# Peptides against a protein of PDB entry 7MKK, part 31

Target 1, 71 residues: chain A of PDB entry 7MKK
Amino acid sequence: SMKEKVKAKLVEIRKFVPFIRRVRIDFQDTLSKVQGHRLDALVNLLDREDVSMSSLNKIEVIIDKLRTRFN

## One batch from the design tools (peptide; aimed at target 1 A41 L42 K58)

Design b2_p27_8_s2 (made by RFdiffusion4, then SolubleMPNN; from b2_p27_8, 10 letters changed)
Fold by OpenDDE base, seed 4:
Structure b2_p27_8_s2 (fold): chain B 71 residues (1-71), chain A 27 residues (1-27)
Amino acid sequence: as target 1 above (71 residues)
Amino acid sequence: SEEEKKEEEELLELLDELFKEEEEERK
């Protein structure tokens, strides 16, 4: 079902939460306060169970850009 | 709620803006 597909995608995306947290901390001096807060909000968003597939796809693009910039 | 969905979309857009400067450098 679509619901199960969303859950599976969420599980995959959550694998990057430790990476996002590390970026937030390791580059805290490089990031502006607002950028840091937005990364915190991203982590918090991924703690939710009601994230849509469209949002998860957008988050995946964001994570890819984070990886390009910070890893 | 619909407000929460809107706020989520705005957050995602703002997060994408985080990389605007880097994208411009790669052009």
Scores: peptide ipSAE 0.257, ipTM 0.697, DockQ to the pose 0.107
OpenDDE base, seeds 1, 2, 3, 5: peptide ipSAE 0.256, 0.254, 0.255, 0.254; ipTM 0.697, 0.695, 0.696, 0.695

Design b2_p27_8_s3 (made by RFdiffusion4, then SolubleMPNN; from b2_p27_8, 13 letters changed)
Fold by OpenDDE base, seed 2:
Structure b2_p27_8_s3 (fold): chain B 71 residues (1-71), chain A 27 residues (1-27)
Amino acid sequence: as target 1 above (71 residues)
Amino acid sequence: SAEEKREMEELNKLLDELFEEEQKEKA
């Protein structure tokens, strides 16, 4: 089902939450306040169970961009 | 650099799209 697919995708995306948290902390002094807030909001969003597949796909792209820039 | 600026702009655009979508879905 779609719900099962979303849950599976969410589990996969959540594997990167520690990475996002580390980016937020390790680069706090080089990130703008807005960027820091956005990363915090992104982590908080991933704590929810009601994230759409569309959003999860976008988050995956965002994580890829973060990985490219922040190792 | 110009490259870094473009990368950040792209990232910001993606983040904006994400959070606009989330706000729309939760509204």
Scores: peptide ipSAE 0.383, ipTM 0.790, DockQ to the pose 0.881
OpenDDE base, seeds 1, 3, 4, 5: peptide ipSAE 0.382, 0.379, 0.382, 0.382; ipTM 0.790, 0.788, 0.789, 0.789

Design b2_p27_8_s4 (made by RFdiffusion4, then SolubleMPNN; from b2_p27_8, 9 letters changed)
Fold by OpenDDE base, seed 5:
Structure b2_p27_8_s4 (fold): chain B 71 residues (1-71), chain A 27 residues (1-27)
Amino acid sequence: as target 1 above (71 residues)
Amino acid sequence: MKEEEEELKELLELLDELFEEVEKEKA
């Protein structure tokens, strides 16, 4: 079901929360308050259970780009 | 480092778009 697909994708994306946190810390000195807040908010968003597949797909693109460029 | 910072800014713009979508979906 779509619900199970969303759940499975969320589980996979959550594996990258530590990576997102590392990016946040690595660039802490250069990030503006709003930029830092965006990364923090992304982590907080991934802690929720009510994230849509559309949002998860966009998050996946962002994470893939981060992985490619920042290990 | 500076080049990486610019790349990060581009990715953060995608985050802005994401959160606009999230707020729209919740409305």
Scores: peptide ipSAE 0.158, ipTM 0.660, DockQ to the pose 0.576
OpenDDE base, seeds 1, 2, 3, 4: peptide ipSAE 0.155, 0.157, 0.154, 0.158; ipTM 0.657, 0.659, 0.655, 0.659

## One batch from the design tools (peptide; aimed at target 1 L45 R48 D50)

Design b2_p28_1 (made by RFdiffusion4)
Pose (drawn by RFdiffusion4):
Structure b2_p28_1 (pose): chain A 71 residues (1-71), chain P 28 residues (1-28)
Amino acid sequence: as target 1 above (71 residues)
Amino acid sequence: EEEEEEEREEEQDEFLEELEEEIDKLPE
C-alpha cells in the first residue's frame, strides 16, 4: 500500500517549496553557504518523485524545524 | 534496477540527515 502512500505525502509536502525558497532568499544574509546549498538541494529533491518515504518523514521534520527557526 | 533504487534512497537519507544537522545549529 505504501506505493501510493508516498505520492500523497509528496503532494502535501510540496506546498512548502515556496516557503523554503523564501526562507533561502530572505535570509541568505543570515545563513551559511552550506545551509544555502542544502536548502537548494532540498528544493531540487522535492521536485523529483523517486523519493523515499523514509526521506519524506526526514523532510516533514526538517520543515517543522524551519517553520519555527524562521517565520 | 532495484539495487540502484535502494542506493539512491540511501543517498537521499544521508543528505537529509546532514541538512537536519545544519538546521539544528540555527537558533529557535

Design b2_p28_1_s1 (made by RFdiffusion4, then SolubleMPNN; from b2_p28_1, 10 letters changed)
Fold by OpenDDE base, seed 4:
Structure b2_p28_1_s1 (fold): chain B 71 residues (1-71), chain A 28 residues (1-28)
Amino acid sequence: as target 1 above (71 residues)
Amino acid sequence: SEEEMKRLHEEQDRFLDELLEEIDKLPV
């Protein structure tokens, strides 16, 4: 079901939470306050169970962009 | 409710769209 697919996707995306936190910390001095806040909010979003597949797909793109830029 | 969930998802999408734009504007 779609619900099961969402849950599975969420589990996979949550594996990158430590990475997002690392980006937030490592680049704290170069990030603007709003950018830092958005990354914090992203982590908080991933703690929720009510995240849509659309959102998860966008988060995946964000993570890919972060990995490209901050690695 | 389903309507509340829909609103929540729309808010999440807007937030993520804005974040996507911010990622492209990062100084690094």
Scores: peptide ipSAE 0.622, ipTM 0.890, DockQ to the pose 0.806
OpenDDE base, seeds 1, 2, 3, 5: peptide ipSAE 0.621, 0.620, 0.620, 0.619; ipTM 0.889, 0.890, 0.889, 0.889

Design b2_p28_1_s2 (made by RFdiffusion4, then SolubleMPNN; from b2_p28_1, 9 letters changed)
Fold by OpenDDE base, seed 4:
Structure b2_p28_1_s2 (fold): chain B 71 residues (1-71), chain A 28 residues (1-28)
Amino acid sequence: as target 1 above (71 residues)
Amino acid sequence: SEEEKKKLEEEQDKFLDELLEEIDKLPV
C-alpha cells in the first residue's frame, strides 16, 4: 500500500538524521539562527509518522544538497 | 480530519520549500 511505501521511505530517510545533526552542530557558528533552527525542525519533522511521500521526496533532495555542500 | 491533514502537509511542504531555498545560502 501507499501507506507502507511511505513508512518504508521514512525509515530510509531517518538513516540520515545523524548526518543532519552533525551538520547542525559542526557548522553551528557559520549557520544563521534561522538555518540552525530549520535544521532542528527538519530533524523534528522526521520524528513524526504523518509525513507525506511528497515531503519525504523533498527531504531527500535537501539531504542530497547538504551532502554536496558538507563533508 | 482530511482537511487538517492537508493543511499539515501544506505547512510541511512550505517549510521544506523554504529550507530548500536556504541551502544555496549555506557556507561552502
Scores: peptide ipSAE 0.564, ipTM 0.862, DockQ to the pose 0.765
OpenDDE base, seeds 1, 2, 3, 5: peptide ipSAE 0.560, 0.561, 0.559, 0.560; ipTM 0.860, 0.862, 0.860, 0.861

Design b2_p28_1_s3 (made by RFdiffusion4, then SolubleMPNN; from b2_p28_1, 11 letters changed)
Fold by OpenDDE base, seed 2:
Structure b2_p28_1_s3 (fold): chain B 71 residues (1-71), chain A 28 residues (1-28)
Amino acid sequence: as target 1 above (71 residues)
Amino acid sequence: SEKKKKELEEEQDKFLDELLEVIDELPE
């Protein structure tokens, strides 16, 4: 079902939470407050269960951008 | 409710759209 598909996608995306946290911490001194807060908010969003497939797909794009910059 | 689901999705999408802009401004 769509519900199970969302859950599976969420599990896969959550695998990158430690990476996002590392980006947030490792570059804390170079990030603006806004940038830092947005990354924190992204992590917090992924802690939630009520994330749509559309949102998860956008988050995947964001993670890809982060990985490109912060491999 | 479906209304609340839609509102939440719209809020999340708005946040993520703004975040995409912020990410593009992150240091190399």
Scores: peptide ipSAE 0.462, ipTM 0.841, DockQ to the pose 0.761
OpenDDE base, seeds 1, 3, 4, 5: peptide ipSAE 0.459, 0.459, 0.461, 0.456; ipTM 0.839, 0.839, 0.839, 0.838

Design b2_p28_1_s4 (made by RFdiffusion4, then SolubleMPNN; from b2_p28_1, 12 letters changed)
Fold by OpenDDE base, seed 1:
Structure b2_p28_1_s4 (fold): chain B 71 residues (1-71), chain A 28 residues (1-28)
Amino acid sequence: as target 1 above (71 residues)
Amino acid sequence: MEEEMKKLHEEQEKFLDELLEVIDELPE
């Protein structure tokens, strides 16, 4: 079902939360306050259960961009 | 409830669209 697909995708995306937190902390001195706040908000969003598949797909793109820049 | 949930998801999408722009401004 779509609900099961969303749940599975959310589990996969949440595996990157430690990475997002590392970006937030390790690069804190190079991040603006706004950038840091937005990364915190992204982590908070991933803590929710009511995230759509569309949102999860966008988050995957965001994570990919972060990985390209910081890994 | 359905309309409220729809609105929440729309707000999430707007946040993510803005975040994509912010990420493009991150240092190399």
Scores: peptide ipSAE 0.538, ipTM 0.866, DockQ to the pose 0.767
OpenDDE base, seeds 2, 3, 4, 5: peptide ipSAE 0.537, 0.537, 0.538, 0.537; ipTM 0.867, 0.865, 0.867, 0.866

Design b2_p28_2 (made by RFdiffusion4)
Pose (drawn by RFdiffusion4):
Structure b2_p28_2 (pose): chain A 71 residues (1-71), chain P 28 residues (1-28)
Amino acid sequence: as target 1 above (71 residues)
Amino acid sequence: EEELEELWEEQDEFLDELSEEVDKIPHL
């Protein structure tokens, strides 16, 4: 059943791509280069669909960790 | 299938390193 379980989460979890992109730009002045890079690769990855469930769960936490370190 | 599993491991490793960098960001 997991096959689809992914698609659903990626759909909901893609609503934050604009949020991340904002975080990257507004605070390019606050964060390191390696944080800018990893935030971009994060966007580039959320744009694909060969995305593991195990990485989406890591990505939900990463997002909860930015909804509160910024914003 | 092996190539997809290797891709998923690489994605997990990258996201673990990203999580460490996110934990270094101060609370603003």

Design b2_p28_2_s1 (made by RFdiffusion4, then SolubleMPNN; from b2_p28_2, 11 letters changed)
Fold by OpenDDE base, seed 4:
Structure b2_p28_2_s1 (fold): chain B 71 residues (1-71), chain A 28 residues (1-28)
Amino acid sequence: as target 1 above (71 residues)
Amino acid sequence: MEEMKKREQEEDEFLDELEEEVDKVPKL
């Protein structure tokens, strides 16, 4: 079902939460206060069970950008 | 139902702004 697809996507994206936290810490001096706060808010969003497929697809793009820039 | 749609819109706006902020960070 669509609900099962959303749940599976959320499980896959949550695997990157440790990476997002690492970026937030390792680049704390390079990131603006706004960027740091938004990364913290992204982690908090991923703790929710009611994230839409639209939002999850945007989060995937953001994670790919973070991996390209901070790896 | 309306509250869920409003929340999804607020999440989408937040994520669009976050993507823009990530785009402003130079590649390291």
Scores: peptide ipSAE 0.582, ipTM 0.868, DockQ to the pose 0.892
OpenDDE base, seeds 1, 2, 3, 5: peptide ipSAE 0.578, 0.579, 0.579, 0.578; ipTM 0.867, 0.868, 0.867, 0.867

Design b2_p28_2_s2 (made by RFdiffusion4, then SolubleMPNN; from b2_p28_2, 14 letters changed)
Fold by OpenDDE base, seed 5:
Structure b2_p28_2_s2 (fold): chain B 71 residues (1-71), chain A 28 residues (1-28)
Amino acid sequence: as target 1 above (71 residues)
Amino acid sequence: SSSERKKAEEEDEFLDELLKEVDSVPVL
């Protein structure tokens, strides 16, 4: 079901929370306040259980882009 | 509900802006 797919997607995306936190901290001095806030908000969003598939798909793209730019 | 729909729209806007920043800002 779609509900089960959303749950599975959320579990997989949450594996990257430590990576997002690492990006936020490593580049804290170069990020603007709004950029830092958005990364913090992204981490907080992934603590929720009621995230839509649409949002999870966007988050997956964001993480993929971050992984490409940050080694 | 109306409030739930509004929150979903705000979340989408937030994520869309973050996508733009990752693409356009050298720091990210």
Scores: peptide ipSAE 0.554, ipTM 0.851, DockQ to the pose 0.618
OpenDDE base, seeds 1, 2, 3, 4: peptide ipSAE 0.552, 0.550, 0.552, 0.551; ipTM 0.850, 0.849, 0.850, 0.849

Design b2_p28_2_s3 (made by RFdiffusion4, then SolubleMPNN; from b2_p28_2, 13 letters changed)
Fold by OpenDDE base, seed 1:
Structure b2_p28_2_s3 (fold): chain B 71 residues (1-71), chain A 28 residues (1-28)
Amino acid sequence: as target 1 above (71 residues)
Amino acid sequence: SEKKKKEEEKQDEFLDELLEVVDEVPVL
């Protein structure tokens, strides 16, 4: 079902939460306040269970971009 | 519901902005 697909996608995306948190903290000195707040907001969003598939797909793209720019 | 729709729209708007912000972060 769509509900099951959303849940599965969310589980997969959440695997990258530790990475996002690490980027936020380890590069805090190089991130602007706006950038830091946006990353915090992203993590907070992923703590929710009412995220749409559309949003999850966008988040996946964002994570891929982060992985490209940070390691 | 309309409430859910509005929340999703806000989420999408936030994520669209974040896509742009991430592109502006310097390579580390």
Scores: peptide ipSAE 0.460, ipTM 0.832, DockQ to the pose 0.859
OpenDDE base, seeds 2, 3, 4, 5: peptide ipSAE 0.453, 0.455, 0.458, 0.455; ipTM 0.828, 0.829, 0.831, 0.829

Design b2_p28_2_s4 (made by RFdiffusion4, then SolubleMPNN; from b2_p28_2, 13 letters changed)
Fold by OpenDDE base, seed 1:
Order: C-alpha cells, then structure tokens, then sequence
Structure b2_p28_2_s4 (fold): chain B 71 residues (1-71), chain A 28 residues (1-28)
C-alpha cells in the first residue's frame, strides 16, 4: 500500500538522523541561530509518523546535498 | 483531511526553504 511505502521510505531516511545531528553539532558555532534551528526542525520532522512521501523525497535531496558538502 | 493537506503543504514549504539554506551555506 502507499502507507507501507511511506513507512519504508521513512525508515530508510531515519538512518541519516545521526548524520544530520552531527552536521548540526560540528557547525554549531558557525551556523546562524535560524540555520541551526532549521536543521533541528528537520530532525524533529523525521521523528513524526505522518510525513508525506513528497516531503520524504525532498528530505532525501537535502541529505544528499549535506553528504556532498559535509564529507 | 483538509488539516492534513495544510500540514503537508507547510512541511513542503519548510523543506523548500531548507533546500535553499543548504545551497547558500558554504560550510554545508
């Protein structure tokens, strides 16, 4: 079902939460308060169970960009 | 349903803004 596909995608995306947290902490002193808050909000969004497939696809793009620049 | 659609739209708008932030920050 679509619900099962969303759940599976969310499980895969959640594997990158430790990486997002690491980016947030390593750049804590260089990020503006708003930039840091947005990364915190991304992590908090991934703790939810009601994230749409559209949102999960955008989060995947964000993670790929972070991975390219952070390491 | 309408509240869920509104919430999903707000999430997508937030993520679009975050994409711009990631592109603009040289360290990220």
Amino acid sequence: as target 1 above (71 residues)
Amino acid sequence: KEEEEKKHKEEEEFLDELLEVVDEVPIL
Scores: peptide ipSAE 0.462, ipTM 0.829, DockQ to the pose 0.713
OpenDDE base, seeds 2, 3, 4, 5: peptide ipSAE 0.462, 0.453, 0.465, 0.456; ipTM 0.827, 0.823, 0.828, 0.828; seed 4 fails the geometry check

Design b2_p28_3 (made by RFdiffusion4)
Pose (drawn by RFdiffusion4):
Structure b2_p28_3 (pose): chain A 71 residues (1-71), chain P 28 residues (1-28)
Amino acid sequence: as target 1 above (71 residues)
Amino acid sequence: EEEEELDEELDELFEEEEELEEELEEEE
């Protein structure tokens, strides 16, 4: 059943791509280069679909960890 | 400290995605 289980989560999770893109731009002045890069690669990845469930769980946390470090 | 932890978590994410790509290539 997991097959789809992914698609669903990627759909809901993709609503944060604009949020992350904003965090990257508004605070390019606050964060490191390696933080800018990883944040881009994060966007690039959320744009694909060969995305593991194990990585989406990692990404939901990572997002909860930016909804509160910023914003 | 929170930013270092975030960086570690992003590294772990990207490593796991690389492993997943390797596994998909092997399956092909």

Design b2_p28_3_s1 (made by RFdiffusion4, then SolubleMPNN; from b2_p28_3, 11 letters changed)
Fold by OpenDDE base, seed 1:
Structure b2_p28_3_s1 (fold): chain B 71 residues (1-71), chain A 28 residues (1-28)
Amino acid sequence: as target 1 above (71 residues)
Amino acid sequence: SELEELLELLDELFKEQEEEEKRKEEEK
């Protein structure tokens, strides 16, 4: 059940990967090197199958803030 | 700033990931 919930959450979060990539590219000159690297790492993290629910919830908050800042 | 806040959240995320990986290794 918990594993199923994690998988479902991961599927939903992965829908924003193209958005994160677009932010990374469109604002490459605005973002610091560290922020750019962290966004790249975030995309890579979402390629994994073993991401925890805790991490996925934090990622959701990050995506919401990205949407607010870069919409 | 909003950018600083985002940076902090990203740093917190990857700190947590590091701790999770550490715990997984310790459980083996």
Scores: peptide ipSAE 0.213, ipTM 0.685, DockQ to the pose 0.799
OpenDDE base, seeds 2, 3, 4, 5: peptide ipSAE 0.212, 0.184, 0.212, 0.213; ipTM 0.688, 0.607, 0.683, 0.687

Design b2_p28_3_s2 (made by RFdiffusion4, then SolubleMPNN; from b2_p28_3, 11 letters changed)
Fold by OpenDDE base, seed 3:
Structure b2_p28_3_s2 (fold): chain B 71 residues (1-71), chain A 28 residues (1-28)
Amino acid sequence: as target 1 above (71 residues)
Amino acid sequence: SELEELNKLLDELFDEEEEEEKRKKEEE
C-alpha cells in the first residue's frame, strides 16, 4: 500500500538524521540562524509519523544537497 | 549558490507542510 511505502521511505530517510544533526552542529558558525533553524525543523519533521511521500521525496533531495555540500 | 538552493528547497518543503496542515483543518 501507499502507506507502507511511505513508512519504508521514512525509515530510510531517518538513517540520515544523525548526519543532519552533525551538519547542524559542525557548521553552526558558518550557517545563518535561519539555516540552522531550518535544519532543526527538518530533523523535527522526520520525527513525525505523518509525513507525506511528497515531503519525503523533497527531504531526500535536501539530504543529497547536504551530502554534496558538507560531506 | 548551492546553499541558497538548499534554502529554497527547505522553504518549499515547509510551505508544503503548511499547506497540508491548512487543508487538513479545512476538511475538519
Scores: peptide ipSAE 0.324, ipTM 0.740, DockQ to the pose 0.789
OpenDDE base, seeds 1, 2, 4, 5: peptide ipSAE 0.322, 0.319, 0.323, 0.320; ipTM 0.738, 0.738, 0.739, 0.737

Design b2_p28_3_s3 (made by RFdiffusion4, then SolubleMPNN; from b2_p28_3, 12 letters changed)
Fold by OpenDDE base, seed 2:
Structure b2_p28_3_s3 (fold): chain B 71 residues (1-71), chain A 28 residues (1-28)
Amino acid sequence: as target 1 above (71 residues)
Amino acid sequence: DELEELLKLLDELFEEEEKAKKEKEKKE
């Protein structure tokens, strides 16, 4: 079902939460206040259970860009 | 700029989340 697909995608995306947290901390001095806030908000969003597939797909692109920039 | 693009994507994400929240509240 679509619900099961969303849950599976969320589980996969959540594997990157520690990475996002590390980026936030390791580059604290490099990131602007707004950039830091956006990353914090992203982590908080991933703690929710009501994230749509559309949002999860966008988050995947965001994480890919973070990986390209920050390892 | 890669960081600018990233920030834009984040803004778009949260715009969608706000829309989704409003639609959910409307249906409640």
Scores: peptide ipSAE 0.250, ipTM 0.692, DockQ to the pose 0.836
OpenDDE base, seeds 1, 3, 4, 5: peptide ipSAE 0.215, 0.244, 0.249, 0.246; ipTM 0.635, 0.686, 0.691, 0.687

Design b2_p28_3_s4 (made by RFdiffusion4, then SolubleMPNN; from b2_p28_3, 10 letters changed)
Fold by OpenDDE base, seed 4:
Structure b2_p28_3_s4 (fold): chain B 71 residues (1-71), chain A 28 residues (1-28)
Amino acid sequence: as target 1 above (71 residues)
Amino acid sequence: SELEELLELLDELFEEEEKEKKEKEEKE
């Protein structure tokens, strides 16, 4: 089902939460307040169970770009 | 730049989340 697909995608995306947290902390001095806030909000969003597939797909792209930029 | 694109994507993400939130609230 679509619900199961969303849950599976969320599980996979959540694997990157520690990475996002590390980026936020490791680059805190170089990130703007806005950038830092957005990363914090991203982590908080991924703690929720009701994230849509469209949002999860966008988050995946964001994580890929974070990996490219910061790792 | 790559960083600018990332920031735009983050903005788009949270704009979508706010839209979804508003739609949910309107249906409640």
Scores: peptide ipSAE 0.187, ipTM 0.648, DockQ to the pose 0.779
OpenDDE base, seeds 1, 2, 3, 5: peptide ipSAE 0.184, 0.186, 0.183, 0.186; ipTM 0.644, 0.650, 0.647, 0.648

Design b2_p28_4 (made by RFdiffusion4)
Pose (drawn by RFdiffusion4):
Structure b2_p28_4 (pose): chain A 71 residues (1-71), chain P 28 residues (1-28)
Amino acid sequence: as target 1 above (71 residues)
Amino acid sequence: EEEEREEEEEEIDEMLDELLEELEELEV
């Protein structure tokens, strides 16, 4: 059943791509280069679909961690 | 092809762990 379990989560979790993108630009003045890079690769990844469930769960936390470190 | 896909998934997981550590240490 997991097969699809992914698609669903990726759909919901792709609503944050604009939010990440905003974080990366507004605060390019606040964050390191290696934080800018990893935030970009995060966007690039959320744009694919060969994405593991195990990595989406790591993404949800990572997003909860920036809904509260910023915003 | 399956080994290359597993290596790519591992690299992605390492990168996401590193990003999580960096965000937990971040001060704004």

Design b2_p28_4_s1 (made by RFdiffusion4, then SolubleMPNN; from b2_p28_4, 9 letters changed; failed a check: near_copy:native)
Amino acid sequence: SEEEKRKEEEEENKMLDELLEDLESLEV

Design b2_p28_4_s2 (made by RFdiffusion4, then SolubleMPNN; from b2_p28_4, 11 letters changed)
Fold by OpenDDE base, seed 4:
Structure b2_p28_4_s2 (fold): chain B 71 residues (1-71), chain A 28 residues (1-28)
Amino acid sequence: as target 1 above (71 residues)
Amino acid sequence: EEEKKKEEEEKVEKMLDELLELLDSLKV
């Protein structure tokens, strides 16, 4: 079902939460306050159970961009 | 209400779009 797919995608995306947290902290001085705040919001969003597939797909793109820019 | 749920979802997506734009502006 779509619900099951969303749940599975959320589980996969959540695997990157530690990475996002590391980016937020390790690169805090290179990030704008707004960028830092948005990363915090992203992490908080991933604590939710009601994230849509559309949002999860966008989050995946965000993570890919972070992985490209930050080692 | 489902309408409120939709509004919150739209806010989330807007936030994500903003974050994407902010990351695209990052030159580091």
Scores: peptide ipSAE 0.491, ipTM 0.841, DockQ to the pose 0.860
OpenDDE base, seeds 1, 2, 3, 5: peptide ipSAE 0.453, 0.488, 0.488, 0.489; ipTM 0.830, 0.841, 0.841, 0.840; seed 1 fails the geometry check

Design b2_p28_4_s3 (made by RFdiffusion4, then SolubleMPNN; from b2_p28_4, 11 letters changed)
Fold by OpenDDE base, seed 4:
Structure b2_p28_4_s3 (fold): chain B 71 residues (1-71), chain A 28 residues (1-28)
Amino acid sequence: as target 1 above (71 residues)
Amino acid sequence: SEEEKKRREEEENELLDELLEGLENLKV
């Protein structure tokens, strides 16, 4: 079902939460306050159980961008 | 309510879009 697919995607995306947290902290001085706050909000969003597939797909793109820019 | 869910999703999308835009427009 679509609900099961969403849950599966959420589980996979959540695997990157530690990475997002590391980016937020390790690059705090290079990130703008706004971007830092948005990363915090992103982590908080991923704690929810009712995230849509549309949002999860966008988050996947964001993670890919972060992985490209940050190491 | 469904309207509340829609509003929450819109806020989430705005957050995500802004984050993406920031990453695209800024050095980091």
Scores: peptide ipSAE 0.492, ipTM 0.832, DockQ to the pose 0.816
OpenDDE base, seeds 1, 2, 3, 5: peptide ipSAE 0.484, 0.488, 0.488, 0.486; ipTM 0.829, 0.832, 0.832, 0.830

Design b2_p28_4_s4 (made by RFdiffusion4, then SolubleMPNN; from b2_p28_4, 11 letters changed)
Fold by OpenDDE base, seed 2:
Structure b2_p28_4_s4 (fold): chain B 71 residues (1-71), chain A 28 residues (1-28)
Amino acid sequence: as target 1 above (71 residues)
Amino acid sequence: SEEEKERREREEEELLDELLELLDSLEV
């Protein structure tokens, strides 16, 4: 079901939460306050259980961008 | 409610779109 697909996607995306947290901290002085706050908001969003598939797909793009720039 | 869900989804997408724009502007 779509619900099951969303949950599976969320589980996979959450594997990157530690990475996002590390980027946030390790590059805190490089990131603007706004960028840092948005990364915090992203992590907080991933703590929710009701994130849509549309949002999860966008988050994958964001993670890819972070991985490209921050290894 | 469904209206609340739609509102949350719009807010999430707006947040994510903003973050995408901010990350695209990173020079590092």
Scores: peptide ipSAE 0.436, ipTM 0.819, DockQ to the pose 0.835
OpenDDE base, seeds 1, 3, 4, 5: peptide ipSAE 0.430, 0.433, 0.431, 0.434; ipTM 0.816, 0.817, 0.816, 0.818

Design b2_p28_5 (made by RFdiffusion4)
Pose (drawn by RFdiffusion4):
Structure b2_p28_5 (pose): chain A 71 residues (1-71), chain P 28 residues (1-28)
Amino acid sequence: as target 1 above (71 residues)
Amino acid sequence: EEEEAEEESEEIAEEVEEAVEELDEELD
């Protein structure tokens, strides 16, 4: 059943790509290079679909961790 | 090939988690 379990999560979770892109731009002045890079690779990854469930769970937490470090 | 693509996505996610943890420490 997992097969699809992914697609659903990726759909919901893709609503944050604009939020992440905003965080990366507004605060390019606040964050390191390696933080800018990893934030971009995060966007590039959320744009693919060969994305593991185990990574999406990591990505939900990484988002909860930016909805509260910023914003 | 599909397994390698899933592993790549997991490695990217781990690198991004480390970078967010480092950002938390710097701002605390």

Design b2_p28_5_s1 (made by RFdiffusion4, then SolubleMPNN; from b2_p28_5, 11 letters changed)
Fold by OpenDDE base, seed 2:
Structure b2_p28_5_s1 (fold): chain B 71 residues (1-71), chain A 28 residues (1-28)
Amino acid sequence: as target 1 above (71 residues)
Amino acid sequence: SKKKKEEESDEIAEEAEKAVEELEKELE
């Protein structure tokens, strides 16, 4: 079901939460305050159970870009 | 109240959705 697919995607994306938190902290001095806040908000979103597949797909793209830029 | 907390949570979620959109744009 779509519900199960969303849950599976959420589980996979949540595996990157520690990485996102690390980027937020390690690059705090180079990130703008707005960018830092947005990363915090993204992490908070992933704590929710009602995240849409659309949002999860966007977050996956964001994570890929973060990995490219911040290792 | 429980209702108030849920409302606050929804506000946070809405802000987070905007953050996702902006991050995707900025990292393009």
Scores: peptide ipSAE 0.416, ipTM 0.791, DockQ to the pose 0.202
OpenDDE base, seeds 1, 3, 4, 5: peptide ipSAE 0.412, 0.413, 0.402, 0.415; ipTM 0.788, 0.789, 0.783, 0.790

